Peptides against a protein of PDB entry 3B8E. Designs and how they scored, part 4

Target 1, 230 residues: chain A of PDB entry 3B8E
Amino acid sequence: PFLIFIIANIPLPLGTVTILCIDLGTDMVPAISLAYEQAESDIMKRQPRNPKTDKLVNEQLISMAYGQIGMIQALGGFFTYFVILAENGFLPIHLLGLRVNWDDRWINDVEDSYGQQWTYEQRKIVEFTCHTPFFVTIVVVQWADLVICKTRRNSVFQQGMKNKILIFGLFEETALAAFLSYCPGMGVALRMYPLKPTWWFCAFPYSLLIFVYDEVRKLIIRRRPGGWVE

## One batch from the design tools (peptide; made by RFdiffusion4, then SolubleMPNN)

Design b1_p8_3_s3 (from b1_p8_3, 4 letters changed)
Fold by OpenDDE base, seed 1:
Structure b1_p8_3_s3 (fold): chain B 230 residues (1-230), chain A 8 residues (1-8)
Amino acid sequence: as target 1 above (230 residues)
Amino acid sequence: LPLFPPLL
């Protein structure tokens, strides 16, 4: 989010407060729940990690987390952002470089893609209206990311959904996201304005894509041990 | 996996 905000000079896609709500709110219980996951059926057939040669965070983990899954999650968030701004008259091409005038409180005549003028207050309402659906989009793609993190090699269908703490984490993060999105006063307190219920579905294709992508990856690893995909 | 690499 922040990198594209700097490079493309677009209106801020995700606020600092919403980032903190993810890192300290919605991710905490899901991350802890993974400690209670059942061992994979093949764990006793694998050699232990060599603590001298094998890094805990290796290139494969970085590539998978940041380069693959992280990019799909970011695309989901940005898709929601661009759709909301387009529905408010700002087409994606018009957003490029717009930040300079968008963030200027003294400019009250910023034109959208249709020639409508927007006051500073109206622009900030739309910006903060994007932050909440972006946050919810992240929570929805988190469901898939948490589920795929249950296993390294086995399918989730082989592992099952027996971890009650993980199931609780999925409900907790969703309930917290709904609370932060719809509780009265959140617009003033957190700059999180209420979102239409339809915005919850915007991330579903990306969440499904993450799940299918990882299941296919794991299937390839199981069929071709020692391949370049492992 | 770290759950939120895209927030960078």
Scores: peptide ipSAE 0.049, ipTM 0.802, DockQ to the pose 0.041
Fold by OpenDDE base, seed 2:
Structure b1_p8_3_s3 (fold): chain B 230 residues (1-230), chain A 8 residues (1-8)
Amino acid sequence: as target 1 above (230 residues)
Amino acid sequence: LPLFPPLL
């Protein structure tokens, strides 16, 4: 999110406070819950990691986490952002370079893609209206990310949903996201304005895509052990 | 997997 904000000079898609709410709020219990996951059925058939040569964070993990899953998650968030701004008169092409004038409090006549003028206050309402749905989009794609993280090789259907702490984490992060989105005063405290219930569904295709993508990846690994996909 | 890639 922040990289595209800097490179494309678009209005801020996700606030720093909302980022902190993800890192310290919604992801904390889910991440801890993975420590309680049952070992995969084939784990004892694998050689132990060599602590001298094998890194815990390797290129494959970075490629999977940031290059594959992370990109789909980011696309989901930006999709929600662009849809909201387009519904408010700002087409994606018009957002390129717009940040300079968007963030200027003295410019009260910023035109949208349809020639409508927007005051600084109106623009900031729209910006903060994007932050909460982007945050919720991240939580929804994190459901899929957490579920795929249960296993490295086995399907989630082979592993099952037996980890009660992980199930609790999914409910907790969702309840926390709803609390942060809809509790009175969150607009002032966190710059998180309440979202329409329909925005919760905007990320569902991306969450499903993450899940299907990883299940297909794992299927390929199981069918072709020692392939480049592992 | 690290859950944090969307934040970058």
Scores: peptide ipSAE 0.049, ipTM 0.798, DockQ to the pose 0.042
Fold by OpenDDE base, seed 3:
Structure b1_p8_3_s3 (fold): chain B 230 residues (1-230), chain A 8 residues (1-8)
Amino acid sequence: as target 1 above (230 residues)
Amino acid sequence: LPLFPPLL
């Protein structure tokens, strides 16, 4: 999110407060829940990690987390962002370079893609209207990320959903996301304006894509051990 | 996997 905000000079897709609500709010219980996951059925067939040569964070983990799953999650968030801005008169091409004038409080005549002028206050309402659905989009794609993180090689269907703490985490993060999105005063306190219930569904295709992508990856690894996909 | 990659 922040890299594209800097490179493309677009209006801020996700606020700093909203990022903190993800990192310190919705993701904490889910992340802790993984410590209670049952070992995979093949764990006793693997050699112990060599603490001198084997990194905990390796290139494979970075490629999977940031290069594959993280990119799909970011695409989901940005899709929601571009749809909301387009519904408010700002087409994606018009957003390129717009940040400079968008963030200037003294410019009250910023034109949209249709020639409508927007005051600074109106622009900030639209920006904060994007932050909440982007946040909810991240929570919905994180459901899939948490579920795929249960296993490295086995299918989730082989592992099952037996971790009660993980199930609790999924409900907790969703309830917290709903609370932050709909509780009165959150627009003032957190700059999180209420979202239409329909915005929850915008992330579902991306969440499904993450799940299917990882299950296919794991299937390939199981069928071709030691292949380039592992 | 770390759950937090979308925030960078």
Scores: peptide ipSAE 0.051, ipTM 0.800, DockQ to the pose 0.041
Fold by OpenDDE base, seed 4:
Structure b1_p8_3_s3 (fold): chain B 230 residues (1-230), chain A 8 residues (1-8)
Amino acid sequence: as target 1 above (230 residues)
Amino acid sequence: LPLFPPLL
């Protein structure tokens, strides 16, 4: 989010408060829940990790987490952001470079893509209106990420959903996301304005894509051990 | 996988 905000000079897609709500709120219980995941059925057939040569965080994990899944998650968030801004009169092309004038409180005549003028207050309402659906989009794609994280090689259908703490985490993060999105006063306290229920669905294609992508990856690994995908 | 990639 911040990288594109800096590079493209677009209005802030996701606020610092919403990021903190992800890192310290929605992701904590899900992350802890993975410690309680059952070992994969093939774990006893794997060689033990060499603690001197094999890193816990390897290039493959970085590539998968940040380079693949993280990019799909970011695309999902940005898709929601661009849709909301487009529905409010700001087409994606018009957002490029707009940050300078958008963030200037003294400019009250920023034009949208249709020539409508927006005051600073109106622009900030729209910006903060984007933050909550972006946050919810991240939570929805994190459902898929958490589920795919249950296993490294086996399908989720082979592993099953037996981890009750993980299931609790999915409900908790969703309930927390709903609380932060809809509780009265969150717009004042956290700059998280309530979202239309329809915005919850914007991430679903991306969440499904993450799930399918990883299941296909795991299928390839299972069918072709020692392949370039492993 | 670390759940934190969206923070970048």
Scores: peptide ipSAE 0.051, ipTM 0.799, DockQ to the pose 0.042

Design b1_p8_3_s4 (from b1_p8_3, 5 letters changed)
Fold by OpenDDE base, seed 1:
Formats: C-alpha cells, sequence, structure tokens
Structure b1_p8_3_s4 (fold): chain B 230 residues (1-230), chain A 8 residues (1-8)
C-alpha cells in the first residue's frame, strides 16, 4: 500500500491506523494458527524424517504462500479503493499524481474526472471513506485464507483445534471490522467513516480468486510432488 | 456540489 502511494502519488488509500489494525488484528490469527500448528506437530511423536530441512521447507512454503496471498489481499484492497473513488467521480488515471493537490487544504477546486470541483473537506471525507472498506476488504479476503489453511491437512484431529482457532479468528476479525466501521466516533478518532453493508461484498470476488488460486496450487502439488509450487 | 456525495 505505502509503496504505491509513494510511486503513483495517489490519495492515501489506507491510513496508518488501519495499517496498525491489520498488522495487530488480522495478522495475529495466522500467527497464532501457525504457532499452534507447530506445537501440535511437536507433540505428535511423528518425527519429521529430517527435522531441520523439512521444517525449513515447510516454513519457506508457508512464507511464499502467505506472501502471494498478501499480494492478492493488497490488490483486493486497491481494487476497492479505486472502485470507491471512481464511483465518487475520480477515475484511476486521474488519481495519478493528484496527491499534491489533494492534500493541499488551500486548494478547494480540485476537479474530478467529470470536471466537478471538490473542496478540501469533501476530498478528505472521500479519502477517509476509502480507509474502512479497504480494511474490510482485507478482512473478507482473509476469511478465504483461513478457510484455505483448514483444508491443507488431512488429519481430522488437527483440523479440530484448527477449526476452533479458525472460527475464533474469523469472529475476531469480523468483530474488529464491524467495531471500526460502525462504532460512533471512529470517523473522528481513526479517520474511518461508516461503511455501507454493500461494500462487504466488494471483496468476495477476490476471496473467490484466492480460493481458486489455492485449489489450483494444491492440484499442481498433488500432480507434481516435489515441484517448486509446494 | 459534487454530484456524487460519498454515499459510502
Amino acid sequence: as target 1 above (230 residues)
Amino acid sequence: KPLYPPEL
């Protein structure tokens, strides 16, 4: 997010507070799930054939998968951002380089893609209205990631504790997203304006994309054991 | 007035 903000000079797609909420709220559930999965793997007496190499390979594979999923999550967030701004008159091409004038409080006549003039206050309302749905998009895309993580291991017993942690994680992320989106004062305190319920559905195509991507990845792994996609 | 108020 921050790299595209610097390179493209677009209006800020995701606030610092929303980034902190993602890092502390959404990334905590995968980390806990991984920590429990390692603890269960250490308790279950099946010594990996080579504990150093097999653990390192598994950590690399998990890191690559999470890195790829994280990129798709970011793309989903940016898609939501561009859709919101386009619906408010700012087409993606018009946003390129606009940040300098967008952030200037003395310029009250910034034109959108249709020649409408926007005051500084109006622009900031639209900007902060993008922060909440960007965050919600990440949470909804993470639902797919959490469901995908559930389907990796055939062990019904490991699936049982993972299911409770996964359900708790889904609930926590959803509750956090609802709290940040609908709690009174969040617009003033966190620059996260209330979200219409319809925007929760904007992320569903990306959740489906991640689901299809992981199913295709698993299919490739099953067909080519020992391939680079494992 | 912007024709499209943030109806978000």
Scores: peptide ipSAE 0.024, ipTM 0.613, DockQ to the pose 0.066
Fold by OpenDDE base, seed 4:
Structure b1_p8_3_s4 (fold): chain B 230 residues (1-230), chain A 8 residues (1-8)
Amino acid sequence: as target 1 above (230 residues)
Amino acid sequence: KPLYPPEL
């Protein structure tokens, strides 16, 4: 989020503290899941055929998968951000470079894509209205990604502990999302305004697309072992 | 006004 905010000079899609909460809260679940997968692999006494190479390959595959998941999550958040801003009159193209004028409190006539003028206060309300659903979208996309990750490795269904940890992590993320979205004072403290329940559904089409994309990817990999899509 | 104001 922050990198695209800097590069594209768009209005801030998500607060830095909330990003840190995602990185520390949501990224712990995959990390714990991976740590337990390694621990269970070590407990199962299946000597990796080559412990150093197989651990390095697994760590690299895990790091790549995690990096890809993080990119997909960011894309999901940005999807919701662009939907909200577009519904409020700011098309994605118009947001490019708009940050300078958007963040200027002395400019009260920033035009949207339809020629409507927005005061600084109105702009900040819509900006902070984007923060909560961006975060919620990340959580909802993570649900899909975690389900997808479970389906990648049939062994994960056999790993009852990993499933419990993933379920616990999903619960923690959801509880955190609810806390940040609906706890009094979060609008002031984190610039996360309360979210209408309808916005929770904005992520679902994207999560479904990710799910379909990954299932198609898996289907291609299964049909063409050794293809470029690994 | 924003079309989707936060629930205050």
Scores: peptide ipSAE 0.026, ipTM 0.658, DockQ to the pose 0.058
Fold by OpenDDE base, seed 2:
Structure b1_p8_3_s4 (fold): chain B 230 residues (1-230), chain A 8 residues (1-8)
Amino acid sequence: as target 1 above (230 residues)
Amino acid sequence: KPLYPPEL
């Protein structure tokens, strides 16, 4: 998010504090889930195949998969950001380079894509209105990731502890998203304005995309055991 | 005045 903000000079899509909340709150759950998955895979693979090479390959595979999922998550967040700004009169092309004038408190006549003038205060309301749904989009997309992790784990015995961790993770992320979105003062403290419930659904197409992507990936791995995608 | 209030 922050890199595209610098490169494209667009209005800030996600606040720095919100990014920290994602890194500390939401990314912890996938990381813990992965650590448990690796530990449990290591416990079950205790048959005599070279445990060092199999562990390294599995760690690389998991890292690549989560790296790809993380890119799709970022795309989902940006999609939500562009939709909100477009609905408020700012088309994606018009946002390129707009940051300089957008962030200037003395410019109160910034035009949108339709020639409507926006005051600094109005622009900042729209910007901070984008921060919350960007965060929520990441959480909703992470729900799909957590569900995907569950579907990879075919062992019913493995599903027990893993399913509790997954449910706890889903609850924690959802509770954090609700807290940051709707707790009084979050608009002042975190620049996260309250979100209309409708915006929670904006992420669902991307959650579905991640699900389809991972199912296709699993299908390819199953059809080509030992291929480069493994 | 903005023609459309920002949809919060």
Scores: peptide ipSAE 0.033, ipTM 0.618, DockQ to the pose 0.063
Fold by OpenDDE base, seed 5:
Structure b1_p8_3_s4 (fold): chain B 230 residues (1-230), chain A 8 residues (1-8)
Amino acid sequence: as target 1 above (230 residues)
Amino acid sequence: KPLYPPEL
């Protein structure tokens, strides 16, 4: 997120607090879930044909898969950010390079894509209104991540939701998202303004994309055992 | 004006 903010000079898509909540609040339960699944998978694995090479290849493939999932999560957050700003009159092309004037408190006549002028206060309200739904988008996308993590080879439909840690994770991250979105004073304390319920649905296409991506990946692994996508 | 003021 921060890299695109620097490169494109767009209004800040994520606050420092939202980044901390993602890194510490939302990613902690997925990490715990993964640690337990790795332990369970190691117990169920038939002896690897070559323990040293198969372990290293497996660690690299897991790291690459999570890197790809993390990129899709970031894309989901940015999509929500651009949709909110577009609905408020700022088309994505107009946001490029706008940061300098956007962050200047002495400029109260920043024009949107339709020629409407925005005060500094109005701009900061819409900016901070993007922080909460960006966070919520990450949470909604992570619902798919938690569900797909449960099995390395099997479809979610084949193994069911037997993992209590996964269920706990889904509740914890959703409760955190609801708390940060709707608790009084969060706008002042954390610069996270309340989210309209409609924005929870903005991430659903990306959650579906991750789910489809992982099901396709698992299907390829099942059809080509010993392939480099395992 | 922002469509989503913090009061709504």
Scores: peptide ipSAE 0.018, ipTM 0.635, DockQ to the pose 0.058

Design b1_p8_4_s1 (from b1_p8_4, 4 letters changed)
Fold by OpenDDE base, seed 2:
Structure b1_p8_4_s1 (fold): chain B 230 residues (1-230), chain A 8 residues (1-8)
Amino acid sequence: as target 1 above (230 residues)
Amino acid sequence: RVLFPPEL
């Protein structure tokens, strides 16, 4: 998120406080819940790793988990951001380089893509209105991320949803996201303005994409052991 | 013309 904000000079898509709420609020219980996940049904059929050559966490697994899935998550957040701004008159191309004038409190005539002038206060309302849906989008894609992290090789359908702590984590992060989005005073405290309930659905295609992508990955691993996807 | 921001 921040790299695109700096390089493209767009209005701030996600606030620092919202990032802290993700990293410390919504992700903690889900991450702890993975420690209680049952072993994969085929784990005892695998040869023991060579402790001298085989890393516990291979570089490839890290690249897949944090690189590819993380990019899909970021794309989901930015998609929501661009949709909201486009619905408010700011097309994606018009946002490039706009940050300097956007953040200037003395400029009250910033034009949108349709020639409408926006005051500083109006621009900040739209900006902070983007922060909450971006945050919620991340939570929704994290549902898929948490579920796919249950297994390395087996399908989630083979593993099942037996981890009650993980199920609790999914409800907890969702409840926390709703609380942070809709509790009175959160707009002042966190710069998170309330969102229409319809914005929760904006992330669903990306959450589904993450899930399908990982299930296809795992299917390839099961069919081609020792391939470049493992 | 300041068009009112659509009710978000």
Scores: peptide ipSAE 0.021, ipTM 0.603, DockQ to the pose 0.046
Fold by OpenDDE base, seed 1:
Structure b1_p8_4_s1 (fold): chain B 230 residues (1-230), chain A 8 residues (1-8)
Amino acid sequence: as target 1 above (230 residues)
Amino acid sequence: RVLFPPEL
C-alpha cells in the first residue's frame, strides 16, 4: 500500500490505524489457530525433514505467501479503493499526483474527474470511507489465505474443516471487522467510517482467486512432484 | 457529492 501511495502520489488508500487493526486484531487469532491444525493425511508417507538442509520456511513458501498471495491481496484492496473513489467521481487516472492538493487543507476546490469541486472536509470523508472497505477487503481475502494455509500439499477438500479453533478464528476476525466498521464513534476514534454492506462482496472474487490459485498449485505439486511450483 | 456519506 505505502509504496504505491509514495510512487503514484495518490490519496492514502489505507490508514496506519487500519493496518494495526489487521496485524494485531484480525490476523492474530487466525494465525494462532494454525497451531491446532491436523497433520496432513500423507505425513506418515513423507520422508522426514533433514534439519540440516531443509528449512522450515523455504524461499518458495515465502515467494508464494508474501509474493504471489500478498500481491493478490494488495490488488483486492486497491481494487476496492479505486472503485469507491470512482463512484465518488475520482477516476483512477485522476488520482495520480493528486495527493499534494488532496492533503492541502487550504485548497477547497479540488476538482474530480467530472469537474465537481471538493472541499478538504469532503475529500477526507471520502478518504476515510476508503480505509474501512480496504480493511474489510483484507479480512475477506485473509479467509482464503487462512484456509489455504491448512495444508502444504493436500487439497483443503482432503484435509477438511475439522479445526474448530480455525473456524472460530474466521468468525472472530469477521466479527471484529464488523465491530470496527459499524460501532458508533469509530469514525472519530479510528478514522474508520462505516461501509455499505455491499462492499463486503467486493473482495469475494479475490478471495476465490486466492483459493483457486492455491488449490491448482497444490494439485500440480501432487501430480508433478519436484516441479518448479513446489 | 459524497455518494457514500457515512450514515451517521
Scores: peptide ipSAE 0.016, ipTM 0.594, DockQ to the pose 0.039
Fold by OpenDDE base, seed 4:
Structure b1_p8_4_s1 (fold): chain B 230 residues (1-230), chain A 8 residues (1-8)
Amino acid sequence: as target 1 above (230 residues)
Amino acid sequence: RVLFPPEL
């Protein structure tokens, strides 16, 4: 979020506090839960890989795959951001370079894509209105990320949802997201305004995309052992 | 129209 904010000079998509809530709040319990994931059903049937040669290549490929997933997650967040701003009169192209005037409290006549003028206060309301759905979008795409991280090679359908701690982590991060989104005073404390429940669905295509992407990746690995996707 | 007016 912050890199695109700097490069494109767009209104701030996600606040620093919300980023910290993602990194330290929503991701912590899920990440710990992965330590308790059951070994893949076939790990015990595989010959031990050479830990010096086979591990490094696999770790790099896994890191690249997670990097790609992270880009899809970011894309999901930005999609939600652009949808919200577009529905409030700011088309994506109009947001480019707008930050300077957007953040200037003395400019009260910033025009949207339709010629409607926005006061500084109105702009900050819509900006902070974007922060919560962006945050929730990240949580919703993290559901997919966490679920796919259960396995390196097996399908989630093969592994199943047996890790109760992981399931708890999914509920915890969702509950935290709901708390941060709807608790009174969060608008003042975190600059996170409450979102309509409909915005929770904005990320679902991206969560599905992440899930399908990883299931296809794992399917390729299963069908072509030793391929470049492994 | 602000889609999510803060609850004042």
Scores: peptide ipSAE 0.012, ipTM 0.593, DockQ to the pose 0.041; fails the geometry check
Fold by OpenDDE base, seed 5:
Structure b1_p8_4_s1 (fold): chain B 230 residues (1-230), chain A 8 residues (1-8)
Amino acid sequence: as target 1 above (230 residues)
Amino acid sequence: RVLFPPEL
């Protein structure tokens, strides 16, 4: 989020408070739940790792988890951000370089893509209205991320959803996201304004994409062991 | 046009 904010000079897509709510709120219980996941059914059929060459956490796993999936998650958040701003009159091309005037409290006539003027207060309401749906988008894509992390090689359909702590984590992160989004006073306390229920669905294509991407990856690994995708 | 006016 911050890198694109700096490079493109767009209005702030995700606040510091919302980032803290992700890192310390919604991700903790899900991450802990993975420690309780059952071993994959084929674990006893795998060759033992070479303790001299094979790391417990390999560079390929790190690249997949933090690189590829993280990029899809960020893309989902930015998609929601651009959709909300476009529906409020700010097309994506108009946002480039707009931050300087957007953040200036003395400019009360910032024009949108349709020539409508926006006061500083109106702009900040729209900005903070983007923060909550961006946060919720991250939670929705994290459902897929958590589910794909249940297995390294087997399909989630082979593993099943037997981990009750993981299921609890999915409900907890969703309930926390709903609480932070809709509890009275969150707009004042956290700058998290409530979102229409329709905005929860903006992330669903990206959540599905993450799931399909990983299931296809795992299918390739099962069919072609020792490939560059493993 | 703010989709989420604080008054609504």
Scores: peptide ipSAE 0.018, ipTM 0.604, DockQ to the pose 0.039

Design b1_p8_4_s2 (from b1_p8_4, 5 letters changed)
Fold by OpenDDE base, seed 1:
Structure b1_p8_4_s2 (fold): chain B 230 residues (1-230), chain A 8 residues (1-8)
Amino acid sequence: as target 1 above (230 residues)
Amino acid sequence: RILFPPLL
């Protein structure tokens, strides 16, 4: 989010507070829950990791986490952001370079894509109205990310959803996201304005895409061991 | 596993 904010000079897609709510709020219990996941059925057929040569964080993990899944998650967040801004009169092309004028408190006549003028206060309401749905979008795509993280090679359908702590984590992160989104005073306290319930569904295609993408990847790995996908 | 790279 922050890289695109700098490079494209767009209005801030996700606030620092919302990032902290993800990293310290919604992600903690889900991440811990993975420690309680059952071993994959093929664990006794795998060679042990060589501590001297095999990194815990390898290029494959970085490619999957940041290069593949992370990019789909970011696309989901930005999709929600662009849809909200477009519904408020700011088309994606018009957002490029707009940050300078957007963030200027003294400019109260920033035009949208339709020639409507926006005060600084109105712009900040719209910006903070984007932060909460972006946050919720991240939580929804994290459902898929958490589920795909249960296994390295086996399908989730082979592994099953037996980890009760992971199921609790999915519930907890969703409940926390709903709490932060809809609790009175969150707009003042966290600059998290309430989102329309429909915004939760904006992330669903991306969450499904993450899940399907990883299941297909795992299927390829199972069918063609030692392929470039592994 | 670093779960949350999209936050960068």
Scores: peptide ipSAE 0.039, ipTM 0.789, DockQ to the pose 0.041
Fold by OpenDDE base, seed 2:
Structure b1_p8_4_s2 (fold): chain B 230 residues (1-230), chain A 8 residues (1-8)
Amino acid sequence: as target 1 above (230 residues)
Amino acid sequence: RILFPPLL
């Protein structure tokens, strides 16, 4: 998000406070829950990692995490952001380079894609209105990410949902996201304005895409052991 | 695989 904010000079899609709420709030319990996941049924058929040659964080893990799943998650967040701004008169093409004038408190006549003028205060309301749905979008795509992280090779349907701590983590992160989104005073404290309940569904196609993408990847690995996908 | 990439 921040990289695109700098490169494209668009209005801030996700606030620093909302980022902290993800990193320290919604992701912590789900992360810890993975330590309680049962071993995959085929784990004893794999050779142990060589601690001298094999990195814990390898290129494949970085490519999968940051390059594949992370990009789908970012696309989900940006989709929500662009839809909200478009509903408020700012089409995606018009946002390119707009940050300089958007963030200037002395400019009160910033035009939208339809020629409507926006004051600094109105623009900041719209910006902060994007932050909460972007945050919620990340939580919804994290449901899929957490579930796919249960296994490296086996399908989630083979592994099952036996990890009660992971199930608790999914409910906890969702409850926390709802609390941060709808608790009175969060707009003042965290710059998180309440979102329409319909915005929770905006991320569902991306969450499903992440899940299907990883299940297909795992299916390919199971059918072609030792392939470039493993 | 906690994906911090969406936060970058």
Scores: peptide ipSAE 0.038, ipTM 0.767, DockQ to the pose 0.042
Fold by OpenDDE base, seed 4:
Structure b1_p8_4_s2 (fold): chain B 230 residues (1-230), chain A 8 residues (1-8)
Amino acid sequence: as target 1 above (230 residues)
Amino acid sequence: RILFPPLL
């Protein structure tokens, strides 16, 4: 989010506070839960990793997590961002370069795509109204990402959802996201304004895409061991 | 375990 904010000079898509709520809030329990995941059925048939030559974080893992899944997650967040801003009169093309005027408190006549003028306060309300659905979008795509992280090769349907700590993590992160989104005073405390329940669904196509993408990847790996996808 | 880095 922040890279596109700088490069495209768009209004801030996701606030620092919301990022901290992801990193320190919603992701911690889910990430810890993966320690308790059952070994894949074939793990004892694999050669142990050589700790001297084989990195825990390899190029493939970076490519998958940051380059593939991470990009789908970003697209989901930005989709929600652009939809919210468009519903508030700011079409995506009009957002390009708008940051400078958007963030200027002395400019109270920033026009939207329809010629409506927006005060600084009104713009900041819309910005902070956008941060919460972006955050929720990240949580929803993280459901898929957590589920796909259960296994490297086996389908989630082969592994099953037996990890009770992971299931707890999914409920916890969702409950925390709902708490941060709807608890009174969060607008003042965290600049997280409440979102319409409909915004939770904006991420669902992307969450499904992540899941399907990884299941297809794993299917290819299972059918063609030693392929470039492995 | 990649902590889902929020895409910066």
Scores: peptide ipSAE 0.036, ipTM 0.777, DockQ to the pose 0.042
Fold by OpenDDE base, seed 3:
Formats: sequence, C-alpha cells, structure tokens
Structure b1_p8_4_s2 (fold): chain B 230 residues (1-230), chain A 8 residues (1-8)
Amino acid sequence: as target 1 above (230 residues)
Amino acid sequence: RILFPPLL
C-alpha cells in the first residue's frame, strides 16, 4: 500500500492505524495458530533442514509470500479502494498525482473526475471510508492465506481442518474486523468509518483465487516432484 | 512462513 502511495502519489489507500490493526490485531492469533498445526503425512519422508546451508527464509518463501500471495492480496485491497473512490467520483486515472492537493487542508476545491469540488473534510471522509473496506478486504484474503499455510505439499482437503486454534483464529480475526468496522465511535477513535455489508464480498474472488492458486501449485508439486515450481 | 507480506 505505502509504496504505491509514494510512487503514484494517490490518496492514502490504507491508514497507519488500520495497518497496525492488521499487524497487531487480526494477524496475531491466526499466525500463532499455525504452531498448533499437525505435521503433514509425508513429513517423515523429508530430510531434516541443514542449518548450515538451508535458510529459514529462502528465495522460494520470499517468492511465494511477497511475489505471489502478497501481490494477489494487494490487488484485492487496491481493487476495493479504486471501486470506492470511483463510486465517489474519483476515477483511477484522476487519482495519479492527486495526493499533494488531496492532503492540503487549505485547498477546498479539489475537483473529482466529473468536475465536482470537494472540501478537505469531505475528502478525508472519503479517504477514511476507503480504509475500513481495504482493511476488511485484507482480512478476507488472509482467511485464504492462513488456510493455504497449513500445508507445504498436501492439499488442505488431505490435511483437513482439525486445528481448533486455527478455526478460532479465523473467527477471532473476523469478529475483530467486524467490531472495528461497526462499533460506534471507531470513526473518531481509529478513523475507521462503517462500511456497507456488500464491501465484505469484494474480496471473495481474490480469496478464492489465492486458495485455487495454491491448491493448483501443490497439485503440480505432488505430480512433478523436483520441478521448478517447488 | 511470513504470512502477510502485503502489509508493508
């Protein structure tokens, strides 16, 4: 989010407070829950990691986390952001370079794509209206990411959903996201304005894409062991 | 695994 905010000079897609709510709120219990996941059925067929040669964070992990899944998650968040801004009169092309004037409190006549003028207060309401659905979009794509992280090689259908702590984490992160999105006063306290329930569904295609993508990847690995996909 | 890299 922040890299595109700097490079494209667009209005802030996800607030610092909402990022902290993800990193310290909705991600913590799900991440801890993976420590309680049962070993994959093939674990005894794998050699132990060599601590001298094999890095814990390797190129395959970076490629998967940042280059593949992370990019799909970011695309989901930005899709939600662009849809909300377009519904409020700001087409994606008009957002390029707009940040400088958008964040200036002394400019009260910023035009949208239709020539409508927006005060600083109105622009900040729209910005904070984007932050909550972007946050919720990240939580919904995190459901898929958490589920795919249960296994390296086996399908989730082979592993099953037996980890009760992981199931609890999925409910906890969702309940926390709903609380932060709909509790009265969150607009003042956290700059998280309430979202229409329909915005929860905007992330579902991306969550499904993450799940299907990883299941296909794992299927390829199982069918072609030692291939370039592993 | 680094679970949620898109938050950077």
Scores: peptide ipSAE 0.037, ipTM 0.779, DockQ to the pose 0.041

